# Designs tried in a protein design run: peptides against a protein of PDB entry 8OXM. Part 107

Target 1, 371 residues: chain A of PDB entry 8OXM
Amino acid sequence: FKAEFRLAGGVNLPKIIDCVGSDGKERRQLVKGRDDLRQDAVMQQVFQMCNTLLQRNTETRKRKLTICTYKVVPLSQRSGVLEWCTGTVPIGEFLVNNEDGAHKRYRPNDFSAFQCQKKMMEVQKKSFEEKYEVFMDVCQNFQPVFRYFCMEKFLDPAIWFEKRLAYTRSVATSSIVGYILGLGDRHVQNILINEQSAELVHIDLGVAFEQGKILPTPETVPFRLTRDIVDGMGITGVEGVFRRCCEKTMEVMRNSQETLLTIVEVLLYDPLFDWTMNPLKALYLQQRPEDETELHPTLNADDQECKRNLSDIDQSFNKVAERVLMRLQEKLKGVEEGTVLSVGGQVNLLIQQAIDPKNLSRLFPGWKAWV

## One batch from the design tools (peptide; made by RFdiffusion4, then SolubleMPNN)

Design b2_p14_8_s2 (from b2_p14_8, 10 letters changed)
Fold by OpenDDE base, seed 1:
Structure b2_p14_8_s2 (fold): chain B 371 residues (1-371), chain A 14 residues (1-14)
Amino acid sequence: as target 1 above (371 residues)
Amino acid sequence: EPLFGLVSLAEMLA
């Protein structure tokens, strides 16, 4: 290890360390303290499994449909080491950085990210109608700019086109797998984009199995497919490449139902893996609109000695795990709102739900659904 | 080592 470390931003002040391996290669690592990386590590293993399934299928393999993964090594319940995603930037940093963000650069007459945040926070406790009206006003005065990421990074037209396709495929794969695993909406700082590949890396996987639906402000989208996410795909948006890649990913997931269920079952019943949302974690995830830089610590609440009978805790946990498995099975059967859908019908419903301004306007304002 | 005493997902798929 090098003797020096840097602090990454955020409340937990993760330490960036550089390590020289026995192979002579320098490797940057992120050391998190006061954070439980077990969920991230489990979700990375599930992503690796999904990648294996996608590689076995000829159509998804030919499309190079993969979820980008990183190494996670939990060291304790409150510490671990992450692989540093070298050559990545948070999409939020590229889009809405206060100094040099793409919105400020390309749309200087639009609302600032702060003005958008303020307007949406003012209506946070208002009706759905008032939220929708203000969200539409924000959207009119905050136009998408994420198309400029590929244009800035890839000056050669052939490379630009290839990288825009890689981005679109990465969004499609991560959206469908994220839906199956119930990752929900993703804060713009928890989505990294690789500056060389244009592929997305999803970090901080502390909300999974639809636990975002039990937050104080429930999630209303199956995955993040906001206007900037769509703008990065170019003129075709969600049509053509994105839709086809979603359908092919969903087809592989549905055809792998038994394998997915078996693996998720083992994970949900692992006594070392607490995936459940606790009230303190839920509050933490939705109290800090200003902590743009924070990888949200998985605040495992200290075991407050609430002497709930061990039997009632276990029964409540098992009933939550069973409901998660049932919902996962429904998704893998194409059961949406009590109706069995084809792969194309299910993917279409999910896309429509994800892009619906009514659903987006109801999200927690801290997650910036207008970006 | 599999993180949680889980057979590696690779070994479950092998």
Scores: peptide ipSAE 0.009, ipTM 0.467, DockQ to the pose 0.025
Fold by OpenDDE base, seed 3:
Structure b2_p14_8_s2 (fold): chain B 371 residues (1-371), chain A 14 residues (1-14)
Amino acid sequence: as target 1 above (371 residues)
Amino acid sequence: EPLFGLVSLAEMLA
């Protein structure tokens, strides 16, 4: 290891370290403290399995459908090492950075990212109708700009077209696999884009198996398919390449039902893998910026295990695990809202749910559904 | 140990 480190931004101040391998190559790593990386490590293994299934199928292999993965090495329940995703940027940093975000550069007369957030926070406790009206006003005055990412990074028209296609394929693959696994918390800081490949890297995988639906403000979309995500696909939007890549990914997932169920069953019953949403984690994920001052619960290690009777915990856990497995089996059979759908019907329903402004307007304001 | 079981299952299903 080099003697010097850098701080990454953010609350937990993760340390960026450079390591020289036995091969003489320098490798940048991110050391996180006070963070449980076991869920990220497990989800990366499931993504690698999904990639193996996608590479075995001729139609998905020809389309280069893959989920971008990174290496995770958990060292303890509260520490680990991540591979540094070199040449990636959070989509939120590119789009809505306060100084030089793409919305400010390309749409200087639109609402600021702060004005949009403020308007949606003011209606957070209001009716769904009031949230929808304010969301539509925000959307009208905050127009998508993510098309400019590929235009800025790829000046050659042939390269630009190839990279926009790679982006669209990456969104499709990660959306369908993320839906099957019930991946939540897909806010604009938890999705990175690679500046060279235009592929997405999903980070912070701490909300999985539809646990986002039990948050204080439940998640109402199957994946992030917001206006900027769609704008990055270009003029065809969700039609053509995106839809076909979703369908081909869903075909592979449905045809691999037994393998996926077996893997997820082993994971859900692993006593070392805590995937369940707890009340403190739920509060932390949906904290208000104004409430940051008081609720640093020092998660003192001495939060007494309230010895709830082991029997009642085990019975409650088993019922949640069984429900997750049943819902995973339904998804892999194409069962949506009690109806068996074709691959095309299921993908169409998921796209419609993800782009519905009524669903988007109900999300937690920190998710930034207008971006 | 648990990581070894999952890698082994992925290798057996490979």
Scores: peptide ipSAE 0.006, ipTM 0.470, DockQ to the pose 0.023
Fold by OpenDDE base, seed 4:
Structure b2_p14_8_s2 (fold): chain B 371 residues (1-371), chain A 14 residues (1-14)
Amino acid sequence: as target 1 above (371 residues)
Amino acid sequence: EPLFGLVSLAEMLA
C-alpha cells in the first residue's frame, strides 16, 4: 500500500488508497469505515448471477445486457474495501454539481438544483396534490440535460451512437434486475456512469428487497427512471431499445424464477446478512440537511437489553423473509396488483410507474426525483 | 472467493 491516502468526500469520508500488487500493477481501492459492506458484497454476487443468466440467454447475450459490478471485500461489520470505479462519475456530480453541473452549463436560466430542492422540501409534509403541483413547476423550470453526457464524452458520431445504446441497455438491465431485487429508487450520487463505456454502476446497495417502501417517505417507483435518466437515452426515450431490453431482461428473470428464488431464500435466511431496514438506517437515508447539527451520537450505553424473546424476533424475521420471497415470486410470475401480466404488460406497467410524475413527486426530496 | 460462509452462487449453480 502507498503511505498516502485521499478522501473521497461524503458523510463517511471513505479513504482512497493505492495498492501495488505482486504483479506490479497499481490498484486504487476505497476503504469505507462505519459502513456495513456485507449487503453491497451480497448484492454484487446476486448481480454476477444475474449476469450469468443474461449471458446464457442468446438474446440478452447478443444485446450485451449486463449489470456492472465492482469488487467488495467486507473486513468487518463496519468496514471493508471496495474496488475504486476508475473512470466513473456520479450522475449527480455530472448533472447537479453546484459549480459546473450540466444543468447549470446547458440551462443557466432554469432553477438551480438548490432552488428545486428547497421548493420540494417546503412541500415535503404537504398533500400529494401540493407535492405534485410543485414538482410540475420544478420540472417545467428544470429541464433534462443528461443527453449532453454522451455528446461531451464521445465526439465521433458512430461511437456516440453506440455509447448511447450501451447506456440505454445498462439502464434497462439495471432497472429490471433492480426491480426484481427490490432496490427501488437510487440516489443520483449512488449511480455512477462510466466515462468510457457509458454503462451505469450502482453503488451503495444498502436498500434491497423493497425495504425502501418502509422508509419514513416510502418509495413510489420500481426503479429510477427520472427525466435525466430518460434524456440520456436520446430522442427515443423509454421506447424502442430501452423497452425491448427491459422485456428481454424480464423474460430471462421470469424464466429463471426457481434459481432466483433459491438464491434469494439462501440470502434472506443467512444469519450473517442483515438486509432488514432498521429505524436508524432509515433516518440516516432520509436525513434532512437541517438535522445535521444535533446528531452528536450520544452513545448512551444504557444497554437496556429488552430481552424480546428470541422466538418472537425469529418469528418476526421469518414472516418478513416469507413476505419478501412471496413478493419476489409474484414479480417473477408477472403478478402486479393481483393481476398476471405478460412480460410486455409487466414492463409497460413498471415503466409507467417509474415515469409517473405523481409517483416521482411523492419521493423523498433528498433523492432529487426531478433530476 | 465466496464472501461469507456462502458457497459461491456460481458454484451452487455449476
Scores: peptide ipSAE 0.009, ipTM 0.468, DockQ to the pose 0.025
Fold by OpenDDE base, seed 2:
Structure b2_p14_8_s2 (fold): chain B 371 residues (1-371), chain A 14 residues (1-14)
Amino acid sequence: as target 1 above (371 residues)
Amino acid sequence: EPLFGLVSLAEMLA
């Protein structure tokens, strides 16, 4: 290890360290403190399994459908080491950085990211109708710009086209895999884009198995398919390549039902994997200030283990695990809202749910559904 | 230990 470290910013002030391997190569690592990386490590293993299933299928292999993964090493219940995703940037940093974000550069006459956020925060406690009206006003005055990511990074037209295709495939694969696993908290800082491959890297995997639906402001979309995410696909949007890649990913997931259920069952009943949402975690996720600067570290989350009777906890946990497994089985059978759908019908429903401005307007403002 | 069990399951399913 080098003697020096850098801070990565953010609430938990993760430390960037450089390590020299036994091979003499320098490797950057991210040391997180006050964060439980066990959930990230488990979800990365499930993503690796999904990638194995996708590589075995001829149609998904030909399309190079993969979810990007990174190395996670939990060190304690509150610390671990992550592989540094070298050459990645948060999509939020590219799009809505206060100094040089793509929205400010390409749409200087639109609302600022701050104005959009302020408008949505003002209606956060209002009716769904008022939220929808303000969300539509924000969307009219904040037009998507994510097409410019590939245009800035890839000047050669043939490379540009290939990278836009890689992006679209990455969005499709991660959206369907993320939906099957019930992945939540997909705000613009939890999705990185690789500046060389144009592939997405999903980070902070601590909201899984639809636990985002039990947040104080419930999650209302199956995955992030916002206007900027769609704009990055180019003129075809969700039609053509994206839809076909979602369908092919969903076909592989549904055809691998037994394998996926067995893996998730082992995970849900692992006593070392606490995937359940607690009230303190729920408050923390929806009180995260976006401004990195002023959070004084004073939240001592004292582990008041309320000694609830072990028997009532175990029965309640088992009933939650059973409901998660039942819902996973429904998804893998194409059961949506009590109806059995074809792969194309299920993918179509999920796309419509993800792009519906009524669903998007109901999300927590920190999710930035207008981006 | 549990993380090694899942890697082993992924390797057995590979």
Scores: peptide ipSAE 0.007, ipTM 0.470, DockQ to the pose 0.024

Design b2_p14_8_s3 (from b2_p14_8, 12 letters changed)
Fold by OpenDDE base, seed 5:
Structure b2_p14_8_s3 (fold): chain B 371 residues (1-371), chain A 14 residues (1-14)
Amino acid sequence: as target 1 above (371 residues)
Amino acid sequence: EPLFGLYSIAEMLA
């Protein structure tokens, strides 16, 4: 290992370390402290399994449908090493960086990212109607620019077209796989884009199995399909390539129901794998940047173990696990709101739910649903 | 064959 480290931004200040392998290759790694990477590691294994299923199917293999994975080595309950996704940038950094973000560069007369966030934070505790109105005002004055990512990175028109197609396929695959697994917390910093492949890398997988629905502000969308995400697909938007790739991914997932259920069942009942949302984690994920001042995490995770009998905790856990498995089975059968849908019908419903301004306006402002 | 290859720390770091 090199003696020098860099800090990655963010609350947990992860350390970027460079190591030289026995092969003489330099490899960058991210050391996270105060974070449980076991869920990330488990979800990466599930993504690799989904990739194996997608590679076995001729139609998904021909389309190169994959979810990007990265290496995760949990070292303890509060530390681990991540593969540094070299040549990736958070979509939020590209889009809404205060200094050189694409919105500022291409739309200098639109609302700033700060103005948008402020407007949505002011209505956070308001009615759904007031949230919707302000969200529509924000969206009108903050126009999508993510098309410029591929235009900046890929100057050759043939390469540009191929990379835009790779992006669209990556969004489709990750959206459907993420929906099946109930992946939440898909804010703009938890989605990286590869500057060479234009593929998405989903990071921080700590909200899964629809646990985003039990957050203080519940998640109302199945995946991130915001205006900038759609703008990156170009003129066709959600139609054509994206829709077909979603349908083909969903078809493979539904046809692999028994495998997916068996795998998720083993994970949900693994006593070493805590996937449940706890109140402290829920508060942390939806903390306001303004509240950073006084919450010294006296993570005195001390004494109020309410002696709920171990039996009541175990029974409550088992009931949550059963409910997650039932909901996963419903998704894999195409059961939505008590109705059995075709693959095309289910994918269409999910797209409509993900792009609905009413659903997007209800999200936590930190999710940045206008981006 | 264990369907979940628990990637050894070595395979995760390789």
Scores: peptide ipSAE 0.000, ipTM 0.440, DockQ to the pose 0.026; fails the geometry check
Fold by OpenDDE base, seed 2:
Structure b2_p14_8_s3 (fold): chain B 371 residues (1-371), chain A 14 residues (1-14)
Amino acid sequence: as target 1 above (371 residues)
Amino acid sequence: EPLFGLYSIAEMLA
């Protein structure tokens, strides 16, 4: 290891370290402290399995449908090492960087990212109707710009077109796989884009199995398909390539039901894998200092150590695991809201849910649903 | 030694 480290941004201040391998190659790594990387490691293994299933199918292999993966080495319950995703940038950094974000560059007369966030925070505790109206005002005055990512990075028209297709396929694959696994916390800093491939890398996998729905502000979308995410696909938006890639991914997932259930069952009952939402983790996810406007919530959380008996914790855990498995089985059967849907019907419902401004307006402001 | 059962999902699929 090199003697020097850099700090990554964010609350946990991860350490960026450079190591020289036995092969003489320099490799950058991210050391996270105060974070449980076991969930990230497990989810990466599930993504690798999903990739194996997608590569076995001729239609998904032909489309090069994959979810991007990275290496995770958990070192303790609160520390580990991540592979540095070299040549990636958070989509939030590209879009809404305070100094030189794409929104500021291409739409200088629109609301600033800060103004949008402030407006949505002011209505955070208001009715769904008030949230919707303010969200629509924000959306009218904050127009998508993510199309410019591929235009800036890929000057050759043929390469630009290929990379926009790679992006669209990556969004489709990760959206469907993420939905099946109930992946949450898909804010703009938890999604990286590769500057060379235009593929997405999903990071911070600490909200899975629909645990985002039990947050203080519940997640209301199956995946991130916001206006900028759609704008990156170009003129066809969610139609054509994206929809077809979602359908082909969903076909493979549904046809692999037994395999997916068996793997997720083993993971849910692994005593070393805590996937359940802790109340402190839930509060932390929705009280990020980066999203703090000056509203000090005086939450006197009295530390009532509810010593729930170990037996009641285990019974509660098993009942949550069973519900997660049942819901996973429903998704893989195409059961949505008690109705059995075709692959096309299910994918259509998920797309509509993900783009619905009523669902988007209800998200936590830190999720930045207008981006 | 915490046997982090990194059960190779590949071994479960074999």
Scores: peptide ipSAE 0.009, ipTM 0.483, DockQ to the pose 0.024
Fold by OpenDDE base, seed 4:
Structure b2_p14_8_s3 (fold): chain B 371 residues (1-371), chain A 14 residues (1-14)
Amino acid sequence: as target 1 above (371 residues)
Amino acid sequence: EPLFGLYSIAEMLA
């Protein structure tokens, strides 16, 4: 290891370290010291499985449908090492950086990211109608700009077109697999984009199996498909390439139901993995001010060993795992709201749910559903 | 190494 480290920023202040391997190659790594990386490492393995299924199918293989993965090595229940996603940037950093974000550069007369957040925070405890009205006002005065990512990074028109297609395929694959695994909405800082491939890398997978629906502000979308996410696809938006890639991904997932169920069952019953949402984790996920500046002291989670009887915990856990498996089976059968849908019908419903401004307006304002 | 206690996802897919 090199003697020097850098800070990556954010609440947990992860350390960027450079390691020289026995092969003489430098490898950048991210060390987290106050985070449980076991869920991330599990979800990366599930993504690798999904990639194997997608690679076996001729139609998804021809489309190069894949989820970008990174290496995660948990070292303890509160620490681990991640592969540094070299040549990636958070989409939030590109879009809404306070100094030089794409919204400020391309839309200097629109609302600032701070003004949008403030307006949505002011209505957070209000009616759904008031949230919707303010969300629509924010959306009118904060127009999408993510199309400019590919335009800035890829100056050659043929490369630009290919990379925009790679982006669209990456969004489609990650959206459908993310829906199947119940990843829900994704914070703009937890989606990286590769500056060379235009593919997305989803990081911080601490919410899975629809546990976002039991947050203090429940998730209302199946995946992140906000206006900027759509704008990055270009003029066709969710139509054409995106829709077809979602349908082909969903087809592979549904045709692999037994394999997916068996693997997720093993994961849900593995006592090494606490995937359940606890109240403290739920509060922490929605009380984080996105302002990188305020080091809120990590409440020591040490003291409240509520010795619930092991039997009642196990029975409650098993009932949650069974419900997750049942819902996963429903998704893989195309059962939505008690109705069996075709692949095209299911994908259409999910797209409509994800882009519905009524659903988006109800999301936690800290996840910036207007971006 | 796979984190799964009994079988790696790789072994389940093999």
Scores: peptide ipSAE 0.007, ipTM 0.461, DockQ to the pose 0.025
Fold by OpenDDE base, seed 3:
Structure b2_p14_8_s3 (fold): chain B 371 residues (1-371), chain A 14 residues (1-14)
Amino acid sequence: as target 1 above (371 residues)
Amino acid sequence: EPLFGLYSIAEMLA
């Protein structure tokens, strides 16, 4: 280890450390405290499995369909070491940074990111109709700009085209794999983009197995396919390359159902792996920006052994695990809303659900569904 | 050793 460390910023003040390996290579690492990295580590192993399945299939291998992974080493229930995703930026930082964000640079006459956030927060407790109307007004006055990411980073037209294709494939693969695993909390800070490859890196994997549906404001989309995500694909949008890559990814997942079910079953019944949503975590994920001042972490988790009967907790847990496995099996059979769909039919339904402004307008304002 | 007492995902695929 080098003698010096840096702070990454944010509430938990993670430490950036540089390590020299026995191979003489320098490797940057992020040390997190007060955070449970076990779920991230488990999800990274499942992503590596999905990548192995995608590499075995000729059609997905030819398309270079992969979900980007990073190394996670949990050290305790509340600490660990992450691989630093070198050369990545949060899509939210590129798009909606207050100083130099792409929306401000390319659309200076549109609503500011702050104005959009404020308008959606004002209607957060209102009807779905009022949320939809305000969301449509925000969308009219906040036009997508994510096409400019590839245009800024890749000046050569041939490289630009290849990188836009890599981006589109990365969105498709991560969207379908994320849907199968029920990955939630896909806000603009939890998705990184690699500045060299144009591939996405999904971080903060703490909402999985459709646990986003039991948040105080339920998640209403299968994955992030917002207007800027689509704009990054260029003129064809969700048609052509994206749709075909989703279909080929879904085909591999459905054809690998036994392997995926067996792996997820082992994970769901691991007594060391708490994947269930708890009320405190749910409140933390959907905190209001105004409430950041009063939540002093009175994590005086005094170990008051609430001896809730181990039997009633275990029966409740088993029922949730069984429901997750049943829903995973349905997805892998193409069962949506009690109907068996073809791969193309299932992918089409998921795309329509993800781009529906009625679904997007119902999301928590912190998710920034207009971006 | 795999950090999780998960049988190596490699052994489940072998």
Scores: peptide ipSAE 0.008, ipTM 0.469, DockQ to the pose 0.024

